# Peptides against a protein of PDB entry 2L9B: the designs that were tried, part 7

Target 1, 91 residues: chain A of PDB entry 2L9B
Amino acid sequence: ANFLSQKFPELPSGIDVNINMTTPAMMISSELAKKPKEVQLKFLQKFQEWTRAHPEDAVSLLELCPQLSFVTAELLLTNGICKVDDLIPLA
Target 2, 91 residues: chain A of PDB entry 2L9B as posed
Amino acid sequence: ANFLSQKFPELPSGIDVNINMTTPAMMISSELAKKPKEVQLKFLQKFQEWTRAHPEDAASLLELCPQLSFVTAELLLTNGICKVDDLIPLA

## One batch from the design tools (peptide; made by RFdiffusion4, then SolubleMPNN)

Design b1_p9_8_s1 (from b1_p9_8, 4 letters changed)
Fold by OpenDDE base, seed 2:
Structure b1_p9_8_s1 (fold): chain B 91 residues (1-91), chain A 9 residues (1-9)
Amino acid sequence: as target 1 above (91 residues)
Amino acid sequence: LRSLLETLK
């Protein structure tokens, strides 16, 4: 398995996307929603802790895996942890 | 982006 799957097993596995029927963002949101809420929250907690401990590596990872930025934002929003307005300053 | 989703999700 790849790095992300090993480090953060709570994340869904990668899948192909049919862009003629959906958008990548929609697909990500759909796949995330298939995970139990407790698993979603566990990922957020682990990712937060790892990011705090390894901020430089976290930046590099998010640059390497831009979809992970969307994943994190989506989970924060869908679980009511933050609002869209809270993320705007970070863009 | 599709490639990234396929490999890393």
Scores: peptide ipSAE 0.043, ipTM 0.685, DockQ to the pose 0.047
Fold by OpenDDE base, seed 3:
Structure b1_p9_8_s1 (fold): chain B 91 residues (1-91), chain A 9 residues (1-9)
Amino acid sequence: as target 1 above (91 residues)
Amino acid sequence: LRSLLETLK
């Protein structure tokens, strides 16, 4: 649980998921948006570098934590780095 | 999905 926060401190801290009025996806998006743009971009850069250096570990991590794929996609989209159409082939 | 979010902690 602490692995992600230690490895990628730019990510939001874990939060209570016992919510009634918000979907989990909306919660993730909201928490990400609270981070400064510079921090969001820094995460993307670090994660990109790490995945290139450790592709097998990256695949395993994304399989174990599918929400991390959502996080990455969300940040790519919200920061204008790619569009939805760019991600469709990867889904 | 809730359980997946918990893994971010």
Scores: peptide ipSAE 0.041, ipTM 0.686, DockQ to the pose 0.049
Fold by OpenDDE base, seed 5:
Structure b1_p9_8_s1 (fold): chain B 91 residues (1-91), chain A 9 residues (1-9)
Amino acid sequence: as target 1 above (91 residues)
Amino acid sequence: LRSLLETLK
């Protein structure tokens, strides 16, 4: 299993991507939406806690796995935790 | 992009 699967089992498994069908962002969004809301929220909670405890490692992970930044933003937005305007200053 | 999605697992 991949590091992400081991550390954050709430995340969906990676899939083979057919970019001719849709955009990668839409595919990620679709896969995330297949997870129960409670699982989505659990990921956010665990990721938040881990990031606070290991900020340097969190930065490294997000650089290594840039899709995880999208995942986090997507889950924050779709679950109504933040607004798009809240993310703009971070971009 | 393909690899990005695959590395989610």
Scores: peptide ipSAE 0.041, ipTM 0.689, DockQ to the pose 0.049; fails the geometry check
Fold by OpenDDE base, seed 1:
Structure b1_p9_8_s1 (fold): chain B 91 residues (1-91), chain A 9 residues (1-9)
Amino acid sequence: as target 1 above (91 residues)
Amino acid sequence: LRSLLETLK
């Protein structure tokens, strides 16, 4: 198991993406949606707590794994925690 | 974008 799987088991496992058939974003969204809501929320809470405790490591991780930024944004949006306008300043 | 899913592996 990779670092992310061990640290955040709530995340889905990585999968191959055929960019000729779909976009990576759509695939990520689809895989995330397969997780129960409580699991999605658990990830968000754990990731938030970890980020607050380890801000430098969090930045490094998000730079290393840019898909994780999308994951976080997607979960915030789909669970109604944030609005799109809330994320625009971060782009 | 392809790398996004691959990095989750």
Scores: peptide ipSAE 0.046, ipTM 0.704, DockQ to the pose 0.052; fails the geometry check

Design b1_p9_8_s2 (from b1_p9_8 with D3E N6D)
Fold by OpenDDE base, seed 3:
Structure b1_p9_8_s2 (fold): chain B 91 residues (1-91), chain A 9 residues (1-9)
Amino acid sequence: as target 1 above (91 residues)
Amino acid sequence: LKELLDVLK
């Protein structure tokens, strides 16, 4: 958590999730949408550059933090960079 | 997971 906030400050801070009120995915989507588009795009750019430079570390991080995969996919879709069909192979 | 990274790259 500290690593992610330090490395990618554009991401929302971690928050408690009441599973009786919502789902983690819904909460993530909601928190991401609160960030300005410019901040969302900045994260995508930085994450893209980092994953290109450190592919093994990127895989390890995404294995450790599956929610980050969801974040990335969500931002790609909501910002019109990818279509759902582009992510079908991930299912 | 590799597929996601490939989309990003």
Scores: peptide ipSAE 0.217, ipTM 0.812, DockQ to the pose 0.203
Fold by OpenDDE base, seed 2:
Structure b1_p9_8_s2 (fold): chain B 91 residues (1-91), chain A 9 residues (1-9)
Amino acid sequence: as target 1 above (91 residues)
Amino acid sequence: LKELLDVLK
């Protein structure tokens, strides 16, 4: 198991993407949506706590795994925790 | 990334 799977077991494992049918972002969103809401929220809570405790490591991880930034943003949006406007500064 | 982390705070 890789680091992400060990640290955040709530996340789905990586899968291949058929770029002729969808985008990586759409695949990530789809796989996340397959997880129960309570699991999604549990990930957000754990990731929040970890980033608070280890902000430097969190930045490094997000740079190493840019898909994790998308995951976090997607879960925040789909669970109604923030709005798109709240994430505009990330662009 | 900093803004994302700020949202998580």
Scores: peptide ipSAE 0.217, ipTM 0.813, DockQ to the pose 0.204
Fold by OpenDDE base, seed 4:
Structure b1_p9_8_s2 (fold): chain B 91 residues (1-91), chain A 9 residues (1-9)
Amino acid sequence: as target 1 above (91 residues)
Amino acid sequence: LKELLDVLK
């Protein structure tokens, strides 16, 4: 019912993370991997298009939801759209 | 975050 779930329904719903058992990054990766590939690709396409049309809003959203940066990077990498070297400037 | 957005272009 939140903005992200409504705008990008392809994303999994948030869950609590037990930091004693895993890391948030590992949990996010696991939850993303449960989604069908076509759903993952659809999210990337929609997010790409929205980002192109609304770059300032995209920056604001990524600042508000930093986990979304990880989601995007993870999906780009796991779907072979970009390589780790393409993300080096983010370090 | 500009670099990430550029990757998405």
Scores: peptide ipSAE 0.219, ipTM 0.814, DockQ to the pose 0.197
Fold by OpenDDE base, seed 1:
Structure b1_p9_8_s2 (fold): chain B 91 residues (1-91), chain A 9 residues (1-9)
Amino acid sequence: as target 1 above (91 residues)
Amino acid sequence: LKELLDVLK
């Protein structure tokens, strides 16, 4: 198992994306939505705690794995924790 | 990224 799956087992394992049929973002969103809400929230909690404890490592990880930024934003939005306006500066 | 991390704080 890779680093992300070991540290954050709540995340989907990942699947191939046929870019001719969909976008990576749509696939990620779809796979995330398959997880129970409690699992989604557990990931957010763990990621939040880890980020607070290891802010520099968190930045490095998100730079290395830009998909994880999308995951985090998506889960914050879909679970009503953040609003779109809160994330506008990320665009 | 900083903005996202700030939201998580």
Scores: peptide ipSAE 0.219, ipTM 0.814, DockQ to the pose 0.204

Design b1_p9_8_s3 (from b1_p9_8 with D3E N6E)
Fold by OpenDDE base, seed 1:
Structure b1_p9_8_s3 (fold): chain B 91 residues (1-91), chain A 9 residues (1-9)
Amino acid sequence: as target 1 above (91 residues)
Amino acid sequence: LKELLEVLK
């Protein structure tokens, strides 16, 4: 019942990551993919609306939770909303 | 981050 889970319940719950077997990024991608497309899109919509309304808070949150930047980028890409070229400056 | 937020606009 943390901030992210309360604000964005569409996100999957965190799980343990065995870094000897995989990377956190791979696990995040896998867990996100388990969510229905409708839920993924709902998160993106809500997050988009929230970032528009609270741009400074959005920056702070993404700095605090860098994994959320990865989540957002991953969902944008996997749902065909943006292209890799659109996110190159983030690397 | 700025670029990501720009994409979300």
Scores: peptide ipSAE 0.207, ipTM 0.808, DockQ to the pose 0.203
Fold by OpenDDE base, seed 4:
Structure b1_p9_8_s3 (fold): chain B 91 residues (1-91), chain A 9 residues (1-9)
Amino acid sequence: as target 1 above (91 residues)
Amino acid sequence: LKELLEVLK
């Protein structure tokens, strides 16, 4: 298992993207939604705590895995933790 | 990515 799977087992394992039928973002959103809410919240909590403790490593991880930025934003939004306006500076 | 980290803070 890779680092992400071991560190954050709450995340989906990942699947191949069929670009003829959907986009990577849409596929990620769909896979995330299949996880129970408590699992989604657990990931957010663990990722928040880890990011606070290891901000430099968090930046490196997000650079290595840009999908994870989308995952985090999507989960924050869908679970009502932040609003779209809170993410505008990322545009 | 600093801004995203701030959102998570």
Scores: peptide ipSAE 0.203, ipTM 0.807, DockQ to the pose 0.198
Fold by OpenDDE base, seed 3:
Structure b1_p9_8_s3 (fold): chain B 91 residues (1-91), chain A 9 residues (1-9)
Amino acid sequence: as target 1 above (91 residues)
Amino acid sequence: LKELLEVLK
């Protein structure tokens, strides 16, 4: 298993994306929504704690896997933890 | 990216 699947097993496994049929963001949103709320919240908690403890590694990981930034933002929004206005500085 | 990490803190 790769690093992400081992460290964050709550995440969906990677899947092939047909870019002619949909967008990667749309696929990610769909796959995340299939996970139970408890699993989504557990990922957020673990990722938050890991990021706090290892900020330099978190930056490197998010640079390597930009989709993980989208995952985190999506889960924060869909679970009502933050508002869209809170993420405007990311634009 | 840095801002996202700040939101998580």
Scores: peptide ipSAE 0.205, ipTM 0.807, DockQ to the pose 0.201
Fold by OpenDDE base, seed 5:
Structure b1_p9_8_s3 (fold): chain B 91 residues (1-91), chain A 9 residues (1-9)
Amino acid sequence: as target 1 above (91 residues)
Amino acid sequence: LKELLEVLK
């Protein structure tokens, strides 16, 4: 298993995207939604804690894995933790 | 990405 799977086992393992059926973003959203809310929140908690402790590594990871930025934003929004306006600086 | 850290902070 890769780094993300080992460090954040709450994340979906990922699947091959059929772009004829959907977009990558929609696929990610769908896969995330399949996880129980408690698992989604657990990921956010762990990612938050790790990010606070290792901000430089967090930036590097998000640059290496751009999809993880989407994951984090999506989970923050769908779980009502932040609003779209809170993420404007990320746009 | 630094801004995302601020949101999580």
Scores: peptide ipSAE 0.207, ipTM 0.809, DockQ to the pose 0.200

Design b1_p9_8_s4 (from b1_p9_8, 3 letters changed)
Fold by OpenDDE base, seed 4:
Structure b1_p9_8_s4 (fold): chain B 91 residues (1-91), chain A 9 residues (1-9)
Amino acid sequence: as target 1 above (91 residues)
Amino acid sequence: LRELLDVLK
């Protein structure tokens, strides 16, 4: 078990990617959507708290796994917590 | 999620 799986069990398990007409981003969005809303919100809460407590580690993690930024943004958007325009200034 | 993250890399 890796760090992410243990620390954030709310995230979906890794799956083998079958590349056809479906993009990896679409696959991630689909897998996230399979989780109950309460699980999605729990991840966001825990990730927020962890980021506040460990800001430098959080930056390092997101640099190592920039796809996790996509995951977080997608969950924020799909759960109505932020708008797309809220994320643009961060780029 | 690890495998999906790797693909997006």
Scores: peptide ipSAE 0.038, ipTM 0.671, DockQ to the pose 0.055
Fold by OpenDDE base, seed 5:
Structure b1_p9_8_s4 (fold): chain B 91 residues (1-91), chain A 9 residues (1-9)
Amino acid sequence: as target 1 above (91 residues)
Amino acid sequence: LRELLDVLK
């Protein structure tokens, strides 16, 4: 598994994206949706706890792995934890 | 990114 999957095993393994069929964002959304809701929520919980404990490392990780920002936003939205308006100030 | 973390907090 890649670095992200090792640290956060709830995340799906990375895959090659065929952008002729879809966008990377849509592919990420699709792969996330394949995980049970329990697993999605577990990731969010663990990521929340980790970011609270290691905010500087969290920023570095999100800069290194920008897809993780999308993952986090997607999971927050799809699980009804936040609304789009809550994320607008962050964009 | 820090602002995103604030949402998670």
Scores: peptide ipSAE 0.045, ipTM 0.680, DockQ to the pose 0.199
Fold by OpenDDE base, seed 1:
Structure b1_p9_8_s4 (fold): chain B 91 residues (1-91), chain A 9 residues (1-9)
Amino acid sequence: as target 1 above (91 residues)
Amino acid sequence: LRELLDVLK
């Protein structure tokens, strides 16, 4: 397992996306929803702590992997932690 | 994007 798999095992494994049938965003939402709420919240907690401790690495990671930005936003929204309006300034 | 969370693979 790579760095992310080891550090954030709460995330689902990567899968191939058939863009002729769905969008990556739709698949991300679907896969995340399969995880128990407690696992979703654990990821958010750990990711928050890591980004505060390693801000430069966090920026680089999110630029490298746009999927992870969507993951984080999706989990914040679906768990009622933030509102869409809270994210608009970041987009 | 052809892979979902490919960085985890």
Scores: peptide ipSAE 0.036, ipTM 0.662, DockQ to the pose 0.046
Fold by OpenDDE base, seed 2:
Structure b1_p9_8_s4 (fold): chain B 91 residues (1-91), chain A 9 residues (1-9)
Amino acid sequence: as target 1 above (91 residues)
Amino acid sequence: LRELLDVLK
C-alpha cells in the first residue's frame, strides 16, 4: 500500500469515472458521501493533525494531488464545519 | 480523466 492508503485509510478507493454523465467533482462528492460521517470526520481530524505537524510535506502533497484539496474542502463544507466564504481567503 | 479517485490512494 502507498502512503495515502496507509496514512489515510478513510479515503475512498480509486474508481473509474463516467465523464459523460457526471463531473469529477460530483463523483468525488458522491463517493465521499458514501462513507459514514464518523469516518469523514476522522479523516479531517487526522489530516489536520498531520498537516500541523508536517506543513511543508502537506503543501507538497496537495500540489501533487490537487483532488485532495477538493476532498478536504468538500468534507469541511458538507459537515458544516466551515462555509464557502471561510475558504476564499485561503485561495 | 477516467481514474480520478486513484490519486486518493
Scores: peptide ipSAE 0.028, ipTM 0.613, DockQ to the pose 0.045; fails the geometry check

## One batch from the design tools (peptide; made by RFdiffusion4, then SolubleMPNN)

Design b1_p10_1_s1 (from b1_p10_1 with Y4M)
Fold by OpenDDE base, seed 2:
Structure b1_p10_1_s1 (fold): chain B 91 residues (1-91), chain A 10 residues (1-10)
Amino acid sequence: as target 1 above (91 residues)
Amino acid sequence: SEFMEILSIL
């Protein structure tokens, strides 16, 4: 288990993407959608709390693992928590 | 691609 799996077990396991058949974004969206809504929301809550407590570490993690930024944005959008315009300041 | 492995870190 990697750091993300241990800290945020609500996330799916890391997997390879066959870009000849799909895009990474499509794969992420698909894998996230397999998780129950409760699990998705729990991840968002835990990640928010962790980010507030460790903002510098959060920035470093998101820089190292940009797919996590996509995950977070996707979950916020698909769960109706944020609109696209809300993400502009973070882009 | 940085996205070739979903939710993996070094």
Scores: peptide ipSAE 0.046, ipTM 0.681, DockQ to the pose 0.057
Fold by OpenDDE base, seed 4:
Structure b1_p10_1_s1 (fold): chain B 91 residues (1-91), chain A 10 residues (1-10)
Amino acid sequence: as target 1 above (91 residues)
Amino acid sequence: SEFMEILSIL
């Protein structure tokens, strides 16, 4: 187990991406889509709350794990959500 | 690469 898995169990497990067969973004989108809508929404809520409570740590995490920025944007878009608002810095 | 892994960091 790692920090992300423990803190946000709603996220898919980490895997290596075969970039010869697909793009990382497409694979992330595919893996996220396998999760029920309720799980996706739960992640967004928890991530928003954590980010508000720990803004500096959140910035550092998003810098270290740019995949997470894509995850957040993807989930907001696919679920048509505008309530989960926070400063998401450009990596 | 930062994007060669899906949510595997930390």
Scores: peptide ipSAE 0.042, ipTM 0.665, DockQ to the pose 0.059
Fold by OpenDDE base, seed 5:
Structure b1_p10_1_s1 (fold): chain B 91 residues (1-91), chain A 10 residues (1-10)
Amino acid sequence: as target 1 above (91 residues)
Amino acid sequence: SEFMEILSIL
Protein backbone atom coordinates (compact mmCIF):
# COMPACT_ATOMS: atom_id res chain seq x y z
CA ALA B 1 0.00 0.00 0.00
CA ASN B 2 2.88 2.37 0.75
CA PHE B 3 5.97 3.23 -1.27
CA LEU B 4 8.29 0.78 0.47
CA SER B 5 5.84 -2.10 0.29
CA GLN B 6 5.36 -1.52 -3.40
CA LYS B 7 8.98 -0.88 -4.28
CA PHE B 8 10.53 -3.49 -2.00
CA PRO B 9 7.97 -6.24 -1.46
CA GLU B 10 10.72 -8.49 -0.09
CA LEU B 11 10.59 -6.59 3.19
CA PRO B 12 8.38 -7.85 5.97
CA SER B 13 5.33 -5.76 6.69
CA GLY B 14 5.91 -3.09 9.26
CA ILE B 15 4.44 -3.60 12.69
CA ASP B 16 4.31 -1.73 15.95
CA VAL B 17 7.08 -2.70 18.31
CA ASN B 18 6.28 -3.55 21.89
CA ILE B 19 9.32 -2.00 23.49
CA ASN B 20 8.37 -3.41 26.86
CA MET B 21 9.29 -6.89 25.71
CA THR B 22 11.96 -6.28 23.10
CA THR B 23 13.94 -3.62 21.31
CA PRO B 24 13.23 -2.50 17.77
CA ALA B 25 16.60 -3.87 16.72
CA MET B 26 15.84 -7.31 18.09
CA MET B 27 12.42 -7.33 16.48
CA ILE B 28 13.83 -6.30 13.13
CA SER B 29 16.50 -8.98 13.32
CA SER B 30 13.90 -11.58 14.17
CA GLU B 31 11.52 -10.60 11.38
CA LEU B 32 14.28 -10.45 8.80
CA ALA B 33 15.50 -13.89 9.80
CA LYS B 34 12.07 -15.30 8.97
CA LYS B 35 12.60 -14.44 5.32
CA PRO B 36 14.47 -16.88 3.11
CA LYS B 37 18.06 -15.97 2.33
CA GLU B 38 17.15 -15.56 -1.32
CA VAL B 39 14.56 -12.95 -0.43
CA GLN B 40 17.00 -11.14 1.84
CA LEU B 41 19.60 -10.99 -0.90
CA LYS B 42 17.03 -9.90 -3.44
CA PHE B 43 16.09 -6.95 -1.27
CA LEU B 44 19.73 -5.96 -0.87
CA GLN B 45 20.25 -6.12 -4.60
CA LYS B 46 17.18 -4.07 -5.42
CA PHE B 47 17.93 -1.55 -2.70
CA GLN B 48 21.50 -1.20 -3.92
CA GLU B 49 20.36 -0.63 -7.48
CA TRP B 50 17.77 1.91 -6.42
CA THR B 51 20.26 3.71 -4.20
CA ARG B 52 22.75 3.97 -7.02
CA ALA B 53 20.12 5.39 -9.32
CA HIS B 54 18.58 7.71 -6.72
CA PRO B 55 21.24 8.58 -4.14
CA GLU B 56 19.57 11.76 -2.93
CA ASP B 57 16.23 10.00 -2.48
CA ALA B 58 17.96 7.14 -0.71
CA VAL B 59 19.52 9.50 1.82
CA SER B 60 16.18 11.15 2.44
CA LEU B 61 14.46 7.80 2.86
CA LEU B 62 17.01 6.57 5.37
CA GLU B 63 16.66 9.79 7.33
CA LEU B 64 12.88 9.40 7.42
CA CYS B 65 13.06 5.67 8.15
CA PRO B 66 16.08 5.06 10.37
CA GLN B 67 15.04 1.43 10.86
CA LEU B 68 15.94 0.85 7.22
CA SER B 69 19.54 1.64 8.04
CA PHE B 70 19.48 -1.11 10.63
CA VAL B 71 17.78 -3.45 8.18
CA THR B 72 20.46 -2.88 5.60
CA ALA B 73 23.32 -3.25 8.06
CA GLU B 74 21.79 -6.35 9.62
CA LEU B 75 21.31 -8.04 6.27
CA LEU B 76 24.82 -7.18 5.15
CA LEU B 77 26.29 -8.62 8.33
CA THR B 78 24.13 -11.73 8.68
CA ASN B 79 24.65 -12.69 5.06
CA GLY B 80 28.41 -12.30 5.34
CA ILE B 81 28.62 -9.51 2.81
CA CYS B 82 30.52 -7.24 5.17
CA LYS B 83 31.99 -7.26 8.65
CA VAL B 84 31.30 -4.98 11.58
CA ASP B 85 34.61 -3.23 11.09
CA ASP B 86 33.60 -2.43 7.52
CA LEU B 87 30.75 -0.31 8.87
CA ILE B 88 32.85 1.71 11.31
CA PRO B 89 33.83 4.36 8.76
CA LEU B 90 30.15 4.86 7.96
CA ALA B 91 28.93 5.07 11.55
CA SER A 1 5.83 7.01 15.86
CA GLU A 2 7.33 5.79 12.63
CA PHE A 3 10.50 4.84 14.47
CA MET A 4 8.54 2.47 16.68
CA GLU A 5 7.47 0.50 13.62
CA ILE A 6 9.71 -1.99 11.93
CA LEU A 7 10.66 -2.03 8.27
CA SER A 8 8.22 -0.62 5.72
CA ILE A 9 6.56 2.61 6.87
CA LEU A 10 6.49 4.91 3.83
Scores: peptide ipSAE 0.047, ipTM 0.686, DockQ to the pose 0.066
Fold by OpenDDE base, seed 1:
Structure b1_p10_1_s1 (fold): chain B 91 residues (1-91), chain A 10 residues (1-10)
Amino acid sequence: as target 1 above (91 residues)
Amino acid sequence: SEFMEILSIL
């Protein structure tokens, strides 16, 4: 149980990726989709609150764990909270 | 959007 698992238990556990068979993005999308919508939204709410309270730590965490950026973006998009157009300036 | 503050650091 690392920091992410303890702070954000709504996230799937990290797994190894066989990059010869799939991409990390594909694996993340698949694992996230297994979580109920309510759990996905709960993560987004908690992560929003934490980043608001700890902005510098949040930036450091996202730099250290770039997969978390994809997780957050994926959940925002798949739950219809934002559109791809909203993320274009960030990429 | 409610979550625009998260997007600002992504």
Scores: peptide ipSAE 0.034, ipTM 0.650, DockQ to the pose 0.055

Design b1_p10_1_s2 (from b1_p10_1 with Y4F)
Fold by OpenDDE base, seed 3:
Structure b1_p10_1_s2 (fold): chain B 91 residues (1-91), chain A 10 residues (1-10)
Amino acid sequence: as target 1 above (91 residues)
Amino acid sequence: SEFFEILSIL
């Protein structure tokens, strides 16, 4: 129904995190690791293509949904596409 | 806050 679900059907609506139980980063990392590699790479490909075509909208989306930035970084790292050092300039 | 939400990727 929302933009993310429509544009990236691999990503259903987000779930509120109980900060007394865990952190968003912990939960996101755990959930991403459960998904097949082909699904992870498919999302990265689609997100890359969309970001390249609509960079201004991508910036707005990432500001609106900070968790999406973490998702992207986590997938890039865990799939060996980039290294931690590659992300340092963006921190 | 959206910062404290997760994306449950399918």
Scores: peptide ipSAE 0.066, ipTM 0.718, DockQ to the pose 0.161
Fold by OpenDDE base, seed 1:
Structure b1_p10_1_s2 (fold): chain B 91 residues (1-91), chain A 10 residues (1-10)
Amino acid sequence: as target 1 above (91 residues)
Amino acid sequence: SEFFEILSIL
């Protein structure tokens, strides 16, 4: 198992996105929604704690895997933790 | 678009 699977088992397994047939955003949103709310919240908690403890590694990970930024934002929005206006400066 | 440079969702 890779780092993400081991450290954040709450995330869905990675799958290829056929960009000719769908958008990555649609696929990510769909796959995340298959996880129970409690699992989604557990991921957010663990990712927040890890990011605080390892800020440089977190930056590197998000640069390497930019889709993880979308994952995090999507979960924050869909679970009502943040509003769209809260994330506009980060886009 | 920057979020989707990698074609695997995770």
Scores: peptide ipSAE 0.061, ipTM 0.726, DockQ to the pose 0.051
Fold by OpenDDE base, seed 2:
Structure b1_p10_1_s2 (fold): chain B 91 residues (1-91), chain A 10 residues (1-10)
Amino acid sequence: as target 1 above (91 residues)
Amino acid sequence: SEFFEILSIL
């Protein structure tokens, strides 16, 4: 258990990527797609709210875990949501 | 990307 798993349980667990078989981006997208749309939207909402309340911590987190940036972008795109709306404090 | 080889969200 860690901060992210507790704060954002909607995220998938960490897994290894076999880059000889697929790309990391494809793996991330695939794992995210396994989550129901409601769960995906819930994560976006929670992450947006947390980012607004803790913008500096959000920057640090995204620097530490760049895959989280990809996750957020992927979910915004696949759910038809504007990218900048959730990242104003980070811009 | 090396940073994305593991879907490990810490």
Scores: peptide ipSAE 0.059, ipTM 0.714, DockQ to the pose 0.052
Fold by OpenDDE base, seed 5:
Structure b1_p10_1_s2 (fold): chain B 91 residues (1-91), chain A 10 residues (1-10)
Amino acid sequence: as target 1 above (91 residues)
Amino acid sequence: SEFFEILSIL
């Protein structure tokens, strides 16, 4: 198990992306949608709490693993927590 | 490769 699997077990397992047939974003969206809503929300809660407690580590992790930034944005949007326009100031 | 893994550290 990798770092993310150990720290955030609610996440799907990491897998290779076949970029010839799909995009990483499409694959992430598909894998996240396989998880129950309660699991998706649990990840968001735990990641928020961890980020507050470890802001420097959170920045480093998001720089090292940009997939996680997409995961977070996707879950915020698909669960109705924010709108696309709410993310514009962060882009 | 590691770069094209989802939910994995690069």
Scores: peptide ipSAE 0.055, ipTM 0.698, DockQ to the pose 0.060

Design b1_p10_1_s3 (from b1_p10_1 with Y4L)
Fold by OpenDDE base, seed 1:
Structure b1_p10_1_s3 (fold): chain B 91 residues (1-91), chain A 10 residues (1-10)
Amino acid sequence: as target 1 above (91 residues)
Amino acid sequence: SEFLEILSIL
């Protein structure tokens, strides 16, 4: 088990992506949607708290695991917590 | 970072 799986068990397990059939982004979105809303919100809460407590480690983690940035953005959007316009500065 | 700041919207 890697750091992400142990620290944030609310996340789906990583899987190999068949890029001939789909994109990594589509796979992530699909797997996240399988989790109950309560679990999705729990991840967001825990990740927020951890990043506040460990900002330097959070930056390093997001650089190492860029998919985590997509996960967070996707969950914020799909749960209606923010709008696409709120994420424009990140692109 | 801007990304970490966005998390504050929770």
Scores: peptide ipSAE 0.073, ipTM 0.706, DockQ to the pose 0.057
Fold by OpenDDE base, seed 4:
Structure b1_p10_1_s3 (fold): chain B 91 residues (1-91), chain A 10 residues (1-10)
Amino acid sequence: as target 1 above (91 residues)
Amino acid sequence: SEFLEILSIL
């Protein structure tokens, strides 16, 4: 198991993506949606707490795993925690 | 990172 799987077991396992049939973003969204809402929210909580405690490590992790940024944004949006317009000013 | 700031809304 890798760091993400061990630290955040709520996340789906990584998969190989056939980019000729779909986009990586669509695949991520699909896999996330398979998780119960409670699991999705638990990930957000744990990730928030970890990033507060380890902001420098969090930046490094998001650089190493850019898909994690998409995961976080997707979960915030799909669970109605924020709107797309809330993300734009941070770009 | 500015992106990390979005987590504060949780």
Scores: peptide ipSAE 0.078, ipTM 0.707, DockQ to the pose 0.056
Fold by OpenDDE base, seed 5:
Structure b1_p10_1_s3 (fold): chain B 91 residues (1-91), chain A 10 residues (1-10)
Amino acid sequence: as target 1 above (91 residues)
Amino acid sequence: SEFLEILSIL
C-alpha cells in the first residue's frame, strides 16, 4: 500500500523487529532470504534501472528509507554480484 | 562494481 510496496512489489512486507533477540540487519537478511532468487534478482534489476533513470529521486528515497541501502547491499552480496571487498572504499 | 555504482550517488 505504501510507495515501496507499489513501486517494488518484490520486496517483503514490513515487519516488527524484536531488537532484544536480533538486530534489524539480521531480520532483514532473514526476510529477504525467504524470497525466491528470481524475485531477488528482479528487484535488483528494477531498482538499478530506476536509480539510473532517477538519480536525484533515488538519493532522496535512500535517505528517507535507509533500510533500502542495506537491502540492496545484502542482495548484491548474497547473490554474488559484488564482493565485500567492494565496500572498502566507502566504509 | 554494481554496489559502487548504486552507492556512488549518495
Scores: peptide ipSAE 0.078, ipTM 0.701, DockQ to the pose 0.048
Fold by OpenDDE base, seed 2:
Structure b1_p10_1_s3 (fold): chain B 91 residues (1-91), chain A 10 residues (1-10)
Amino acid sequence: as target 1 above (91 residues)
Amino acid sequence: SEFLEILSIL
């Protein structure tokens, strides 16, 4: 298991992407949607707490794993926690 | 990080 799986087991495992049929973003969204809402929210909570406690490590992780940024944004949007307009400053 | 600010929305 990789670092993400160890630290955030709520996340789906990494999978191969056939770009001829879909996009990485679509695959991530699909895999996330397979997780129960409570699991999605648990990840967000844990990730929030971890980033608050370890902001420098969080930045490094997000640089290393840019898909994690997409995951977080997607979960915030799909769970109605924020709106697209709330993400504009970060885009 | 700007991205970390989004997490404060939770």
Scores: peptide ipSAE 0.081, ipTM 0.708, DockQ to the pose 0.058; fails the geometry check

